Peptides against a protein of PDB entry 3HUF. Designs and how they scored, part 10

Target 1, 320 residues: chain A of PDB entry 3HUF
Amino acid sequence: MWIIEAEGDILKGKSRILFPGTYIVGRNVSDDSSHIQVISKSISKRHARFTILTPSEKDYFTGGPCEFEVKDLDTKFGTKVNEKVVGQNGDSYKEKDLKIQLGKCPFTINAYWRSMCIQFDNPEMLSQWASNLNLLGIPTGLRDSDATTHFVMNRQAGSSITVGTMYAFLKKTVIIDDSYLQYLSTVKESVIEDASLMPDALECFKNIIKNNDQFPSSPEDCINSLEGFSCAMLNTSSESHHLLELLGLRISTFMSLGDIDKELISKTDFVVLNNAVYDSEKISFPEGIFCLTIEQLWKIIIERNSRELISKEIERLKYA

## One batch from the design tools (peptide; aimed at target 1 R27 S42 F77 K104)

Design b1_p10_5_s4 (made by RFdiffusion4, then SolubleMPNN; from b1_p10_5, 3 letters changed)
Fold by OpenDDE base, seed 1:
Structure b1_p10_5_s4 (fold): chain B 320 residues (1-320), chain A 10 residues (1-10)
Amino acid sequence: as target 1 above (320 residues)
Amino acid sequence: DKVLEEFEKE
């Protein structure tokens, strides 16, 4: 989201969130959803127009800012952004930091981009929330992104957490739920004159972890917890592969259970399967190898003695 | 102040 603050008291000492939309900026406007009052004798009554665009798909992958357009409203002394005069037709900016000088005002409006990029685990939830979040200037998507700051957990009552949620947790992404999204949606209707009033997603995350026994106390409890073990994985998802890498596993990939030969078995401690393959192929599992799902693996990983538990299961099935 | 007069006309 875009946040503005200013040097001196020209913004009344407040930081303000700017959502996608159009703002008239000047000395003789009243603060509302479409106006920014700037208190300086060196600023025109109506000095500039700020237009913030909704996030692009590219912004989801890059964590880049919503495009910020500045137009001078035919003022005598013009408007500058980053020491450059704004063109007569206005200019658009994609920099994360904008120093906006209105006329001869000695104090600048500082606009900065606070990165917030929300990944969804569930396409239905994305469909439900994406439009509202985009109108907050928050990029959204389903695919894994290095720019992801927040991850929306799919809360199905009584189900195990998804691989996406497991991976988001180990990546130290802030996991949020519908309650946080609902809160964000209510904030849109208010003129946020104080950017500090934004809900702390970290508090939501802590509450999710505390109230769900499927999470370990920290990602550090799981990261590299299986260092020295080797697994084979059916090449089904990138997130699953990345999850297993974060556990410190050496990973071999295969396309079918038929590709699991004696050589692979000799180098592999266990085979990780998706639920569909695990359930359908239980009868066809190769002899002498421990096969489990990612969810079964996760249940072991969250235990304090995960290495001992896995070792026992490997031994049990080598002799079965 | 001449500066104020200039901004009052805008």
Scores: peptide ipSAE 0.018, ipTM 0.492, DockQ to the pose 0.318
OpenDDE base, seeds 2, 3, 4, 5: peptide ipSAE 0.012, 0.013, 0.012, 0.012; ipTM 0.521, 0.516, 0.539, 0.565; seed 3 fails the geometry check

Design b1_p10_6 (made by RFdiffusion4)
Pose (drawn by RFdiffusion4):
Structure b1_p10_6 (pose): chain A 301 residues (1-255, 262-274, 288-320), chain P 10 residues (1-10)
Amino acid sequence: MWIIEAEGDILKGKSRILFPGTYIVGRNVSDDSSHIQVISKSISKRHARFTILTPSEKDYFTGGPCEFEVKDLDTKFGTKVNEKVVGQNGDSYKEKDLKIQLGKCPFTINAYWRSMCIQFDNPEMLSQWASNLNLLGIPTGLRDSDATTHFVMNRQAGSSITVGTMYAFLKKTVIIDDSYLQYLSTVKESVIEDASLMPDALECFKNIIKNNDQFPSSPEDCINSLEGFSCAMLNTSSESHHLLELLGLRISTFMKELISKTDFVVLNGIFCLTIEQLWKIIIERNSRELISKEIERLKYA
Amino acid sequence: SIPDELDEPP
C-alpha cells in the first residue's frame, strides 16, 4: 500500500495511507477521504492531484506498486517528483519511493510503498474478497508468489490445514483469516496513518496458531527438522521442492539409485507419503531422535 | 494557521 509523510510540520506531523482513487492536495483544502491539506507559503490553494491506480494481477507476483500519478494544477510555482518537474498532462510513477515537492516548499511529501500482497487458499474466497482488497491497493491471488506477505487460510472447520497453509507457515508468511479480512472491509473511507493495518494481521496470526494442533509453536522449530533424510517426487514444482528443502530434506526429482539412496517418495514396492502425512509427523513427537523417529519407523516397516 | 501566500519566488 501507498503511504505519505513529510518533514517539517507540513502534514501536521502525521502520515497517511493512500488508497486507489484521486486526491486533491493543497494549502486550502481539508483532510478527508479525497483531499490532503499541505500548509506552506508557496503551495497553491489547490496545488496537485494524486491519482493512484488499482492494482493489476501481475503486481501480486512482482510486488510492484500501484501506479501513482501526479498532475500539477496550473500552479504558481510548479510540482516536482524526484526532482523532475511535472509537465502538463501529468506524470505516472511505478517506483516505490517518491519525493514530491509542491511549489518552493523546502519540505517534500515523501510517498513510499509498503509491501502487502495477499494469497488466498480458496478460489471462492478470492472471488468474494478480491475487489475489496484491490480497492485498498492490495494485490491478491491464488498461486504461489514470492511477493506474498499474507496468506488467508480457509475456516479451519475442525479439519486438517492445506499444503498452501503449511507452505506459508514455513516460508514465514503471516497467516490470517476471515476475521482480519472483516477488519480490512472497515477502512476505505478512513484517514489513517502508516502501518495501521499490519499489526492486527500479526495479532490474528499469533492467535490462530495458539492451542492449534495443526501448527507447532513457530516456523523455526519446523525448519530443518528432517535434516539427514532424503526423498523423491514426480515433476516437483519449485514450490513443493522449496517446501521440502525447508524441512531439510534432500530431494531427487524424477520424470537402483531412486530406490536405495532415497528414504521415501513424496506424492503430489517403494514407500510413499503425502506432504499432508509428512506434516502430521513434522509436528507430532519431541526431539530430533523422536519427531524423526516416527518417520524412521515408517521406513523400516 | 495558514500563512500568507507568496507572489514571487523567494

Design b1_p10_6_s1 (made by RFdiffusion4, then SolubleMPNN; from b1_p10_6, 4 letters changed)
Fold by OpenDDE base, seed 1:
Structure b1_p10_6_s1 (fold): chain B 320 residues (1-320), chain A 10 residues (1-10)
Amino acid sequence: as target 1 above (320 residues)
Amino acid sequence: SIPEPLTEEP
């Protein structure tokens, strides 16, 4: 989201979130959803127009800002952004930091991009929330992104957490739920005058983790916890692969259980399968190898003695 | 404090 602040009390000492939309900026406007009052004798009554676009799909992957358009409203001394005069028709900016000078005002409006990109685990939830979040200037998507700051877990009552949620946890993404999304929607108007009223998503994360026994105490308890073990994974999900990498596993991939030969068995401690293959192919599991699902592995990883538990299961099945 | 210019914008 875009946040503006300014020196010299020209914004009344307040930081303001700028959501996608159009703002008239000047000395004689009243602060509202479409106006920004700036207090200086050196600025016009109506000085500039700021237009913030909704996020692009590219912004979800890059963590780039919503496009920020600035137009001077035919003022005597013009408008500058990053020491450059705004063009007669206005200019658009994709820099994360904008120093906006209105006329000869000795103080600048500083606009900065607070990175917030929300990944969804569920396409139905994305479909429900994407429009509202985009109107907050928040990029949204389903696919993993290095720019992802927040992850919306799918809460199905009585279901295990998904691989996406497990991976989001291990990569230290802030896990949120629909309650946080609802909260974002309710504070939209209140943060116009005070950006400090923006809810802390980290507190939401702490509450989710604390109240759900399906999470380990910290990502650090799980990261590299299985260092030195080797697994073979059915090539079904990139997220599953990345999850196993974060556990410190050496990973081999295969396309079918028939690809599991004696060589692969000799160098592999266990095989990771998706639920569908695990349930359908139980009778076809190679002898002398421990096969489990990601969800079964996750249940072991949550335990403090995960390495011992895995070792015992590997041994149990080598002698079975 | 940098003094504000004496000339108001229109």
Scores: peptide ipSAE 0.030, ipTM 0.551, DockQ to the pose 0.214
OpenDDE base, seeds 2, 3, 4, 5: peptide ipSAE 0.023, 0.026, 0.027, 0.012; ipTM 0.484, 0.495, 0.497, 0.387; seeds 2, 3, 4 fail the geometry check

Design b1_p10_6_s2 (made by RFdiffusion4, then SolubleMPNN; from b1_p10_6, 3 letters changed)
Fold by OpenDDE base, seed 3:
Structure b1_p10_6_s2 (fold): chain B 320 residues (1-320), chain A 10 residues (1-10)
Amino acid sequence: as target 1 above (320 residues)
Amino acid sequence: SIPEELTEEP
């Protein structure tokens, strides 16, 4: 989200969130969803127009800002952004920090991008929320991205957490739920005058972890917890691979259960399968190898004695 | 005080 603040009380000492939309900026406008009053005699009654675009798909992967357009409204002294005069037709900016000078005002409006990029675990929930979140200037998507700051967990009471949720947790993404998204949508009008009223996602995240026994106390409890073990996995998802890497596992990949030969068994402590393969092929598992799902592995990893539990299961099946 | 010459509008 774009946040603006200014020195010299020209914004009345307030910070504002600028959602996607158009704003008339000037001395003789009233603060609302489409106007920004700036208190200075050096500023025209109607001085500039700010236009913030909705997020692009690229912004989801880069964590880049919504495009910020500035147009001078034919003022005597013009408008500058980052010491450069705004062109007659307006200019567009993708920098995360904008120093906006209105005319010869000695105080600048400082616009800065607060990164919020929300990954969804499923397309249905993305479809439900993406429009509303984009209208808040929040990029959204399904795919993993280094720019993701938040991950939406689907609230199904009594369901196991997904691989996406597990991975989001281990990569220290703030996990949120539909209740947070609903709350975020309701505060849109209240944050126009006070950017500090933005809801704290960390409190939501703490509550999710505290109230769900499927989460460890911290990501650090799981990261490298299985260092020294080796696994083989069916190469079905990049997220599953990255999850297993974060556990400190040495990973071999295979394309079918038929690729699980004696050589692979000799080098592998256990095999990780997706639920569909596990459920369909459980009768055909190779002898002498421990096969489990990622969800079953996760249930072991969240235990304080995860290494001992894994070791016991490996031993049980090697000597059975 | 901003100098009067720096005002956009009187």
Scores: peptide ipSAE 0.056, ipTM 0.734, DockQ to the pose 0.293
OpenDDE base, seeds 1, 2, 4, 5: peptide ipSAE 0.049, 0.050, 0.050, 0.045; ipTM 0.719, 0.734, 0.726, 0.740; seed 2 fails the geometry check

Design b1_p10_6_s3 (made by RFdiffusion4, then SolubleMPNN; from b1_p10_6, 5 letters changed)
Fold by OpenDDE base, seed 5:
Structure b1_p10_6_s3 (fold): chain B 320 residues (1-320), chain A 10 residues (1-10)
Amino acid sequence: as target 1 above (320 residues)
Amino acid sequence: AIPEALTEEP
């Protein structure tokens, strides 16, 4: 999201979130959803127009800012952004930091991009929330991104957490739920005067983790916990591969269960399968190898003695 | 410092 603050007292010492939309900036406007009052005699009654665009798909992957347009409203001394005079038709900016000078005011408005990108594990939830979040200037998506800051867990009562949720947790993404998204939707008016009134997702996350025994206490408890072991997996999902890498596993990939030959078995401690393959192919599992799902592996990993547990299962099948 | 009066906007 865009946040503005200013030097001196021209913004009354307040920080403000700028959501996608249009703002008239000036001395004689009243602060509301479309106006930013700036207190200086060196600023015109109506000095500039700020327009913030909704996030692009690219912004979700890059963590880049919503485009920020500035137009001078035919003022005597003009408007500058990053020491450059704004052109007569206005200019657009994709920099994460904007120093906005209104006329000859000695104090500048500083706009900065606070990165927030929300990944969804479920397409139905994305469809429900994407529009509202985009109107907050928050990029949203389903695909893994290095720019993701938050992950929406689907609360299915009594189900195991998804691979996406497991990976988001190990990646140290803040896991949130619908309650946090609902809170985000309500703060739009209150954050006009104080951007700090934005709810902290970390409290929501702490509550989710504390109330769900399927999460370890920390990502660090699981990261590299299986260092030295080797697995094979079906080349089906990137998130599954990255999850297994974060566990410290050496990973071999195969295209079908028929590719699991004696050579692969000799080099592999266990095979990781998705639920669909595991359930359909139980009868066709290669002899002498431990096959499990990612969810079964996760249940082992969250245990304090994960290495001992997995070693016992490997040994049991090598000597059977 | 430029006198404030010279920097005033209408």
Scores: peptide ipSAE 0.205, ipTM 0.815, DockQ to the pose 0.227
OpenDDE base, seeds 1, 2, 3, 4: peptide ipSAE 0.201, 0.196, 0.200, 0.204; ipTM 0.814, 0.809, 0.820, 0.819

Design b1_p10_6_s4 (made by RFdiffusion4, then SolubleMPNN; from b1_p10_6, 4 letters changed)
Fold by OpenDDE base, seed 2:
Structure b1_p10_6_s4 (fold): chain B 320 residues (1-320), chain A 10 residues (1-10)
Amino acid sequence: as target 1 above (320 residues)
Amino acid sequence: SIPEPLTEAP
């Protein structure tokens, strides 16, 4: 989201969030959803127009800001952004920091981008929330991104956590739920005068997940916890592969259970299967190999003695 | 009250 503040008292000492939309900036406007009052004798009654675009798909992958357009409203002394005079037709900016000078005012408006990119685990939830979040200037998507700051967990009561949720946790992404999204959708009007009313999940030091038996105490407890073990995985999802890599596993991939030969078994400690294959093929599992689902593996790795638990299970099946 | 995130901030 874009936040503006200013030197001196020209913004009355307030920070303000600028959502996607158009703002008239000047001395003789009243603060509202489309106007920004700036208090200086050196500023025109109506001085500039700010236009913030909705986020693009590219912004979701890059963590770049919503495009910020500045237009001077034919003022005597013009408008500058980062010491450059704004062109007659207006100029667009993609820098994360903008110093906006209105006319001869000795104080600048400082605009800065607070990065927030929300990944969804569920396409139905994305379809429900994307429009509202985009109107807040928040990029949204389903695919993994290095710019992702937040991940929306699909809360199905009594279901196992998804691979996407497991991976988001290990990446140290802030995991949120629909209650947080509901709050974001309602805050828009309250933050016009006070940007501090925007919930900053990045400032929250509480881990509610520490008390959830479905999660480890920290990502650090799981990252490389299975270093030195080898697995074979059915080629199901890229997220599953990346999850197993973050556990420190050496991974071999196969296309079907029929590709699991004696050579693969000799190099592999266990086989990771999806739930559908695990349930359908239980009778056809190779002899002497430990087969499990990602969800079963997750239940083992959340335990403090995960290495010992896996070692015992491998030994049990080699000597059975 | 503002809902808290489920995980600690990075």
Scores: peptide ipSAE 0.045, ipTM 0.540, DockQ to the pose 0.013
OpenDDE base, seeds 1, 3, 4, 5: peptide ipSAE 0.042, 0.041, 0.040, 0.041; ipTM 0.571, 0.519, 0.518, 0.460; seed 1 fails the geometry check

Design b1_p10_7 (made by RFdiffusion4)
Pose (drawn by RFdiffusion4):
Structure b1_p10_7 (pose): chain A 301 residues (1-255, 262-274, 288-320), chain P 10 residues (1-10)
Amino acid sequence: MWIIEAEGDILKGKSRILFPGTYIVGRNVSDDSSHIQVISKSISKRHARFTILTPSEKDYFTGGPCEFEVKDLDTKFGTKVNEKVVGQNGDSYKEKDLKIQLGKCPFTINAYWRSMCIQFDNPEMLSQWASNLNLLGIPTGLRDSDATTHFVMNRQAGSSITVGTMYAFLKKTVIIDDSYLQYLSTVKESVIEDASLMPDALECFKNIIKNNDQFPSSPEDCINSLEGFSCAMLNTSSESHHLLELLGLRISTFMKELISKTDFVVLNGIFCLTIEQLWKIIIERNSRELISKEIERLKYA
Amino acid sequence: DFDDEYADPL
């Protein structure tokens, strides 16, 4: 999401989260859902228009910002963005840091992008919530992405968690649920400061894993719990390979050395396991000679 | 540049 703040007291010492849409910025305007008051001698009463475009699907994967546009409103002293004068017809910016000077104001409005891309575990969930989050400047998607910061698990309806959830937990993504999304549906009309929505997501995550038999205490205890073991799988996607790597496994991808060297086969007279079955062991027992002893029992037998 | 002049009347 986009945030602005400034030095001096030109934004009254406050920061602000800017959603997709249009803002009028100037000396004689009141701070509301569509106006930003910036007080300085050289800033025109209505000085600049900031237009933030809604996100594209590509930004969910790249982590790129919503397009930020600035128009100078035929002002006495002009507008610059990163030291470039804003021409008529305005300019658009896809960088993550923007220094915006209004008139001859010695203090710049500093706009910066904070990473926030939300992955859903369920297509019906994505379709229900995507437009809401996109209007806040939050890219969403279903497939794996390296720019994902949060993961929405399905309602844990007294049932096992999905591989997408296990993977998000291991790569240290913040896991959230419907209750946090309901909170996000509250905030479009609001004028709120930098980092206003982020801590609640971490609180939601910390509460989810409490008293939960689908999760251990931390991603740290899960990571490298199967070191010294090896495995094999058919056409491993880079995500499943990375998931198994995070467990400390040695992996052999296939399209007398696939059998005796390899302790077990991970799926989607050899011994086979699903990742879902592997997760049950990855949690269960205690030590490295216990939590990896049940897996060592399933191999010999 | 000095921000000593008003862009618009008060």

Design b1_p10_7_s1 (made by RFdiffusion4, then SolubleMPNN; from b1_p10_7, 5 letters changed)
Fold by OpenDDE base, seed 5:
Formats: sequence, C-alpha cells, structure tokens
Structure b1_p10_7_s1 (fold): chain B 320 residues (1-320), chain A 10 residues (1-10)
Amino acid sequence: as target 1 above (320 residues)
Amino acid sequence: VEDNELADPE
C-alpha cells in the first residue's frame, strides 16, 4: 500500500494510506476518499492529481508498488517528483519512495510503498476476495512468490492443513483467514486520516497458531529439523519440494515408484508421496522403505522429538 | 516576498 507523510505539518502531522484511485491534491480541498488537503500558502488550491493504479500480476511476483501517476494541474510553479519536474501530460512512477514537491513549498510529501502481497491457498477464496483486495492496492495470487507477505488459510472444518499452508508457515509468511479479510474491508474509510489504524495481521496470525494444534510454536522448530535424512519425492508439487528442502532433507525426485532401485533404497530413509499416489500405490510400495504423505510427515515434524520418531519408523520398516 | 504570491491566483 502507498503511505504518504510530510514535513512541516503540511499534512497536519498525519500519515495517510492512498488506495488505488484518483486524488486531487491542494490547499483548498477537503480530505476525503478522493482529495488530499495540503496546508501551505505556497500550494495552489488544486495543485496536482495523484492516480494510483490497481496492482498488476507482475506486482504480485516482484512486490513492486502500484503505479503512481502524478499530474500537475497547470500550476505556475509545477510539481516535482524525486527532484524531476513532472511532464505536461503527467508522469508515472514505479519507485518505492517518492519525494513530491508541490510548487515552491519547502516541505515535501514523502510517499513510500509498504509491501503487502496476499497468496491464497484456495482459488474460490481468491475469486471472492481478489477484487476487493486489489482496490486496497494489495496484489493477490495463488502461486508461490518471493514477494508474498501473507497467506490465506483455507478454513475447512476438520481438515488437516494443506501443503501450501505448511510451506507458507515455514517461509515465515503471516497466515491470515477470512475474518482478517473482512476486517480489512471495513477499515478503508477510517484509515484516510491515520495510516496507523490499519489492522495488524500478526494478531490474527498469533490467534490462528495458538488455537490450532497443527502448528508448531515457530517455523524455527521445524526448519532443518530433519537435517541428515534423505528422501525420495514422488509426484508432488513444487511447494512440496520446497517444504522438504526447508526441513533440511536431501531430496531425490522421481516420476514413479518403479524408478526406485535397490541402490536408491540403500541411500534413502523414506519416500514422500502425494495423497493420490499414496492411496493408489499402497500395495505396490517397495519392500524395505518407509512411504508416507506430506501430511503424515507434518504430523511427525511438529513433535519435539521428530528425529527420534522418524528414526523409529525407518527402523521398524527395515526389519519388518 | 509574501508567501501568498507563490500559489496560483485561482
């Protein structure tokens, strides 16, 4: 989201969130959803137009800002952004920090980008929320991104957490739910005057973890917890591979159980399968190797003695 | 130079 602040009390000492939309900036406008009052005698009654675009798909993957357009409203002394005069037709900016000078005002409006990118685990929830979140200047998507800051957990009553949720947790993304998204939708008008009124997603995240026994106390409890073990990964997602890497596993990837020869079995501690392959191939598992799903592995790794538990299961199946 | 002349007279 874009946040503006200013020196010399020209914004009345307040920080403001700018959502996607158009704003008239000047001395003789009243603060509302489409106007920014700036208190200086050196600023025209209507001085500039700010237009913030909705996020692009590229912004979701890069964590880049919503495009910020500035147009001078034919003022005598013009408008500058980052010491450069705004062109006659307006200019567009993708920098994360903008110093906006209105005319000869000695104080600048400082605009800065606070990155917030929300990944969804469920395409139906993305379809429901994407439009509203984009109107808040929040990029949204389904695919993993290095720019993701938040992850929406799918609340299915009585289901295990998904691989996406497990991976999001280990990546130290803030896990949120639909209740937080609803809350975000209500604050849009209240944060116009004070950007500090934005709800902290960390409180929602703490409540999710505290009330769900499927989460460890921290990602650090699981990261590298299986260092020194080796696995074969069959027919899993990219998120599954990255999850196993974060556990500190040595990973070999295969397309079928038939690719696992006696030499590989001697070097592999266990095989990780997706649910579909696990259920269909139960009768065809190689002898002398421990096969499990990621969800079964997760139930082991959240325990404090995860290494001991896995070692016991490996030994049990090697001698059976 | 009085600050008032620095804004457009609109």
Scores: peptide ipSAE 0.051, ipTM 0.745, DockQ to the pose 0.451
OpenDDE base, seeds 1, 2, 3, 4: peptide ipSAE 0.045, 0.035, 0.030, 0.035; ipTM 0.738, 0.705, 0.716, 0.705; seed 3 fails the geometry check

Design b1_p10_7_s2 (made by RFdiffusion4, then SolubleMPNN; from b1_p10_7, 5 letters changed)
Fold by OpenDDE base, seed 3:
Structure b1_p10_7_s2 (fold): chain B 320 residues (1-320), chain A 10 residues (1-10)
Amino acid sequence: as target 1 above (320 residues)
Amino acid sequence: TKDDVDADPE
């Protein structure tokens, strides 16, 4: 989201969130959803127009800002952004930090991008929330991104957490739910004039972790917890592979259970399968190999004695 | 002061 602040009390000492939309900026406008009052005699009654675009798909992957357009409203002394005069037709900016100078005002409006990028676990929830979040200037998507700051967990009562949720947790992404998204939607108007009223996602995250026994206390409890073990993984999702890497596993990949030969078995402590393959092919598992799902593996790794638990299970099946 | 420069005369 874009936040503006200014020196010299020209913004009345307040930080303001600028959601996607158009703002008239000037001395003789009243603060509302489309106007920004700036208190200086050096500023025209109607000085500039700010236009913030909705997030692009590219912004989701880069964590880049919503495009910020500035137009001078034919003022005597013009408008500058980052020491450059705004062109007559206006200019567009993708920098995360903008110093906006209105005319000869000695104080600048500082616009800065607070990165918030929300990944969704499923397309249904994305479809439900994307429009509302984009209107907040929040990029949204389904795919993993290094720019992802938040991950929406699907609240199905009594369901196991998904691989996406597990991976988001280990990546130290702030896990949120629909309750947080609803809360964001309700406070939209209240944060217009006070950016400090933006709800803290970390509180939501803490509550999720506290109330769900499927989470360890921290990502650090699981990261590299299986260092020294080797697994074979059916070629599934990139997230599954990255999850297993974060556990410290050595990973071999295969395309079918038929590719699991004696050589692979000799080098592999266990086989990780997706639920569909596990359920359909459990009767055809090779003898002498421990096969499990990622969800079953997760149930082991969240335990404090995960290494001992997995070792016992490997031994049990190797000598059976 | 620099602030006393009247902006555009409306």
Scores: peptide ipSAE 0.033, ipTM 0.688, DockQ to the pose 0.491
OpenDDE base, seeds 1, 2, 4, 5: peptide ipSAE 0.030, 0.030, 0.033, 0.031; ipTM 0.705, 0.703, 0.701, 0.694

Design b1_p10_7_s3 (made by RFdiffusion4, then SolubleMPNN; from b1_p10_7, 5 letters changed)
Fold by OpenDDE base, seed 4:
Structure b1_p10_7_s3 (fold): chain B 320 residues (1-320), chain A 10 residues (1-10)
Amino acid sequence: as target 1 above (320 residues)
Amino acid sequence: TKDDVLADPE
């Protein structure tokens, strides 16, 4: 989201979120969804127009800002952005930090991009929320992104958390739910004059983790918790691979259970399968190797004695 | 004073 702040109390000492939309900026406008009052004698009654575009798909992957357009409204002293005079037709900016100088005002409006990029685990929830979140200047998507700051967990009562949720947690992404998204949808008017009224996603996250026994207390409890163990990974997603890497596992990737020879069994502690392969191939598992799903592995790794638990399971099957 | 920067009169 774009946030503006200013020196010299020209924004009344308040920070403001700029959602996608058009704003008239000037001395003689009233703060609302389309106007930004700036209190300075050096600023024209209507000085500039700010236009914030909705996020692009590229912004979801890069964590780039919504495009920020600035147009001077034919003022005597013009407008500058990052010490450069705004052109007569306006200029567009993709920098995460903008110092906006209105005329000869000795104080600048500082616009900064607070990165908020929401990944969804569920396509139905994305379809439900994407439009509203884009209108908040929040890029959204389904695919893993290095720019992801928040991850929407689908609350199905009594369901296991997904691999996507597990991975998001270990990546230290703030996990949120539909309740947080609902709260976000209500803040548009309240944050006009006070950006601090933005709901705390970390509070939502803490509540999710506290109330769900499927989460460890922290990602740090699980990251590298299986260091020194080796696994073979069969028919798993890229997210599953990255999840296993974050556990500190040495990973060998195979296409089928038939690729697991005696040499590999001697070097591999366990085999990780997706649910479909586990359920279909459970009768044909190689002898002397522990096979489990990501979800079964997750149930082990969230325990305080995960290394002991997994060692016991490995030993049990080596002698079976 | 920092305030004496000539206003755009309009």
Scores: peptide ipSAE 0.036, ipTM 0.675, DockQ to the pose 0.511
OpenDDE base, seeds 1, 2, 3, 5: peptide ipSAE 0.034, 0.031, 0.033, 0.032; ipTM 0.690, 0.674, 0.689, 0.682

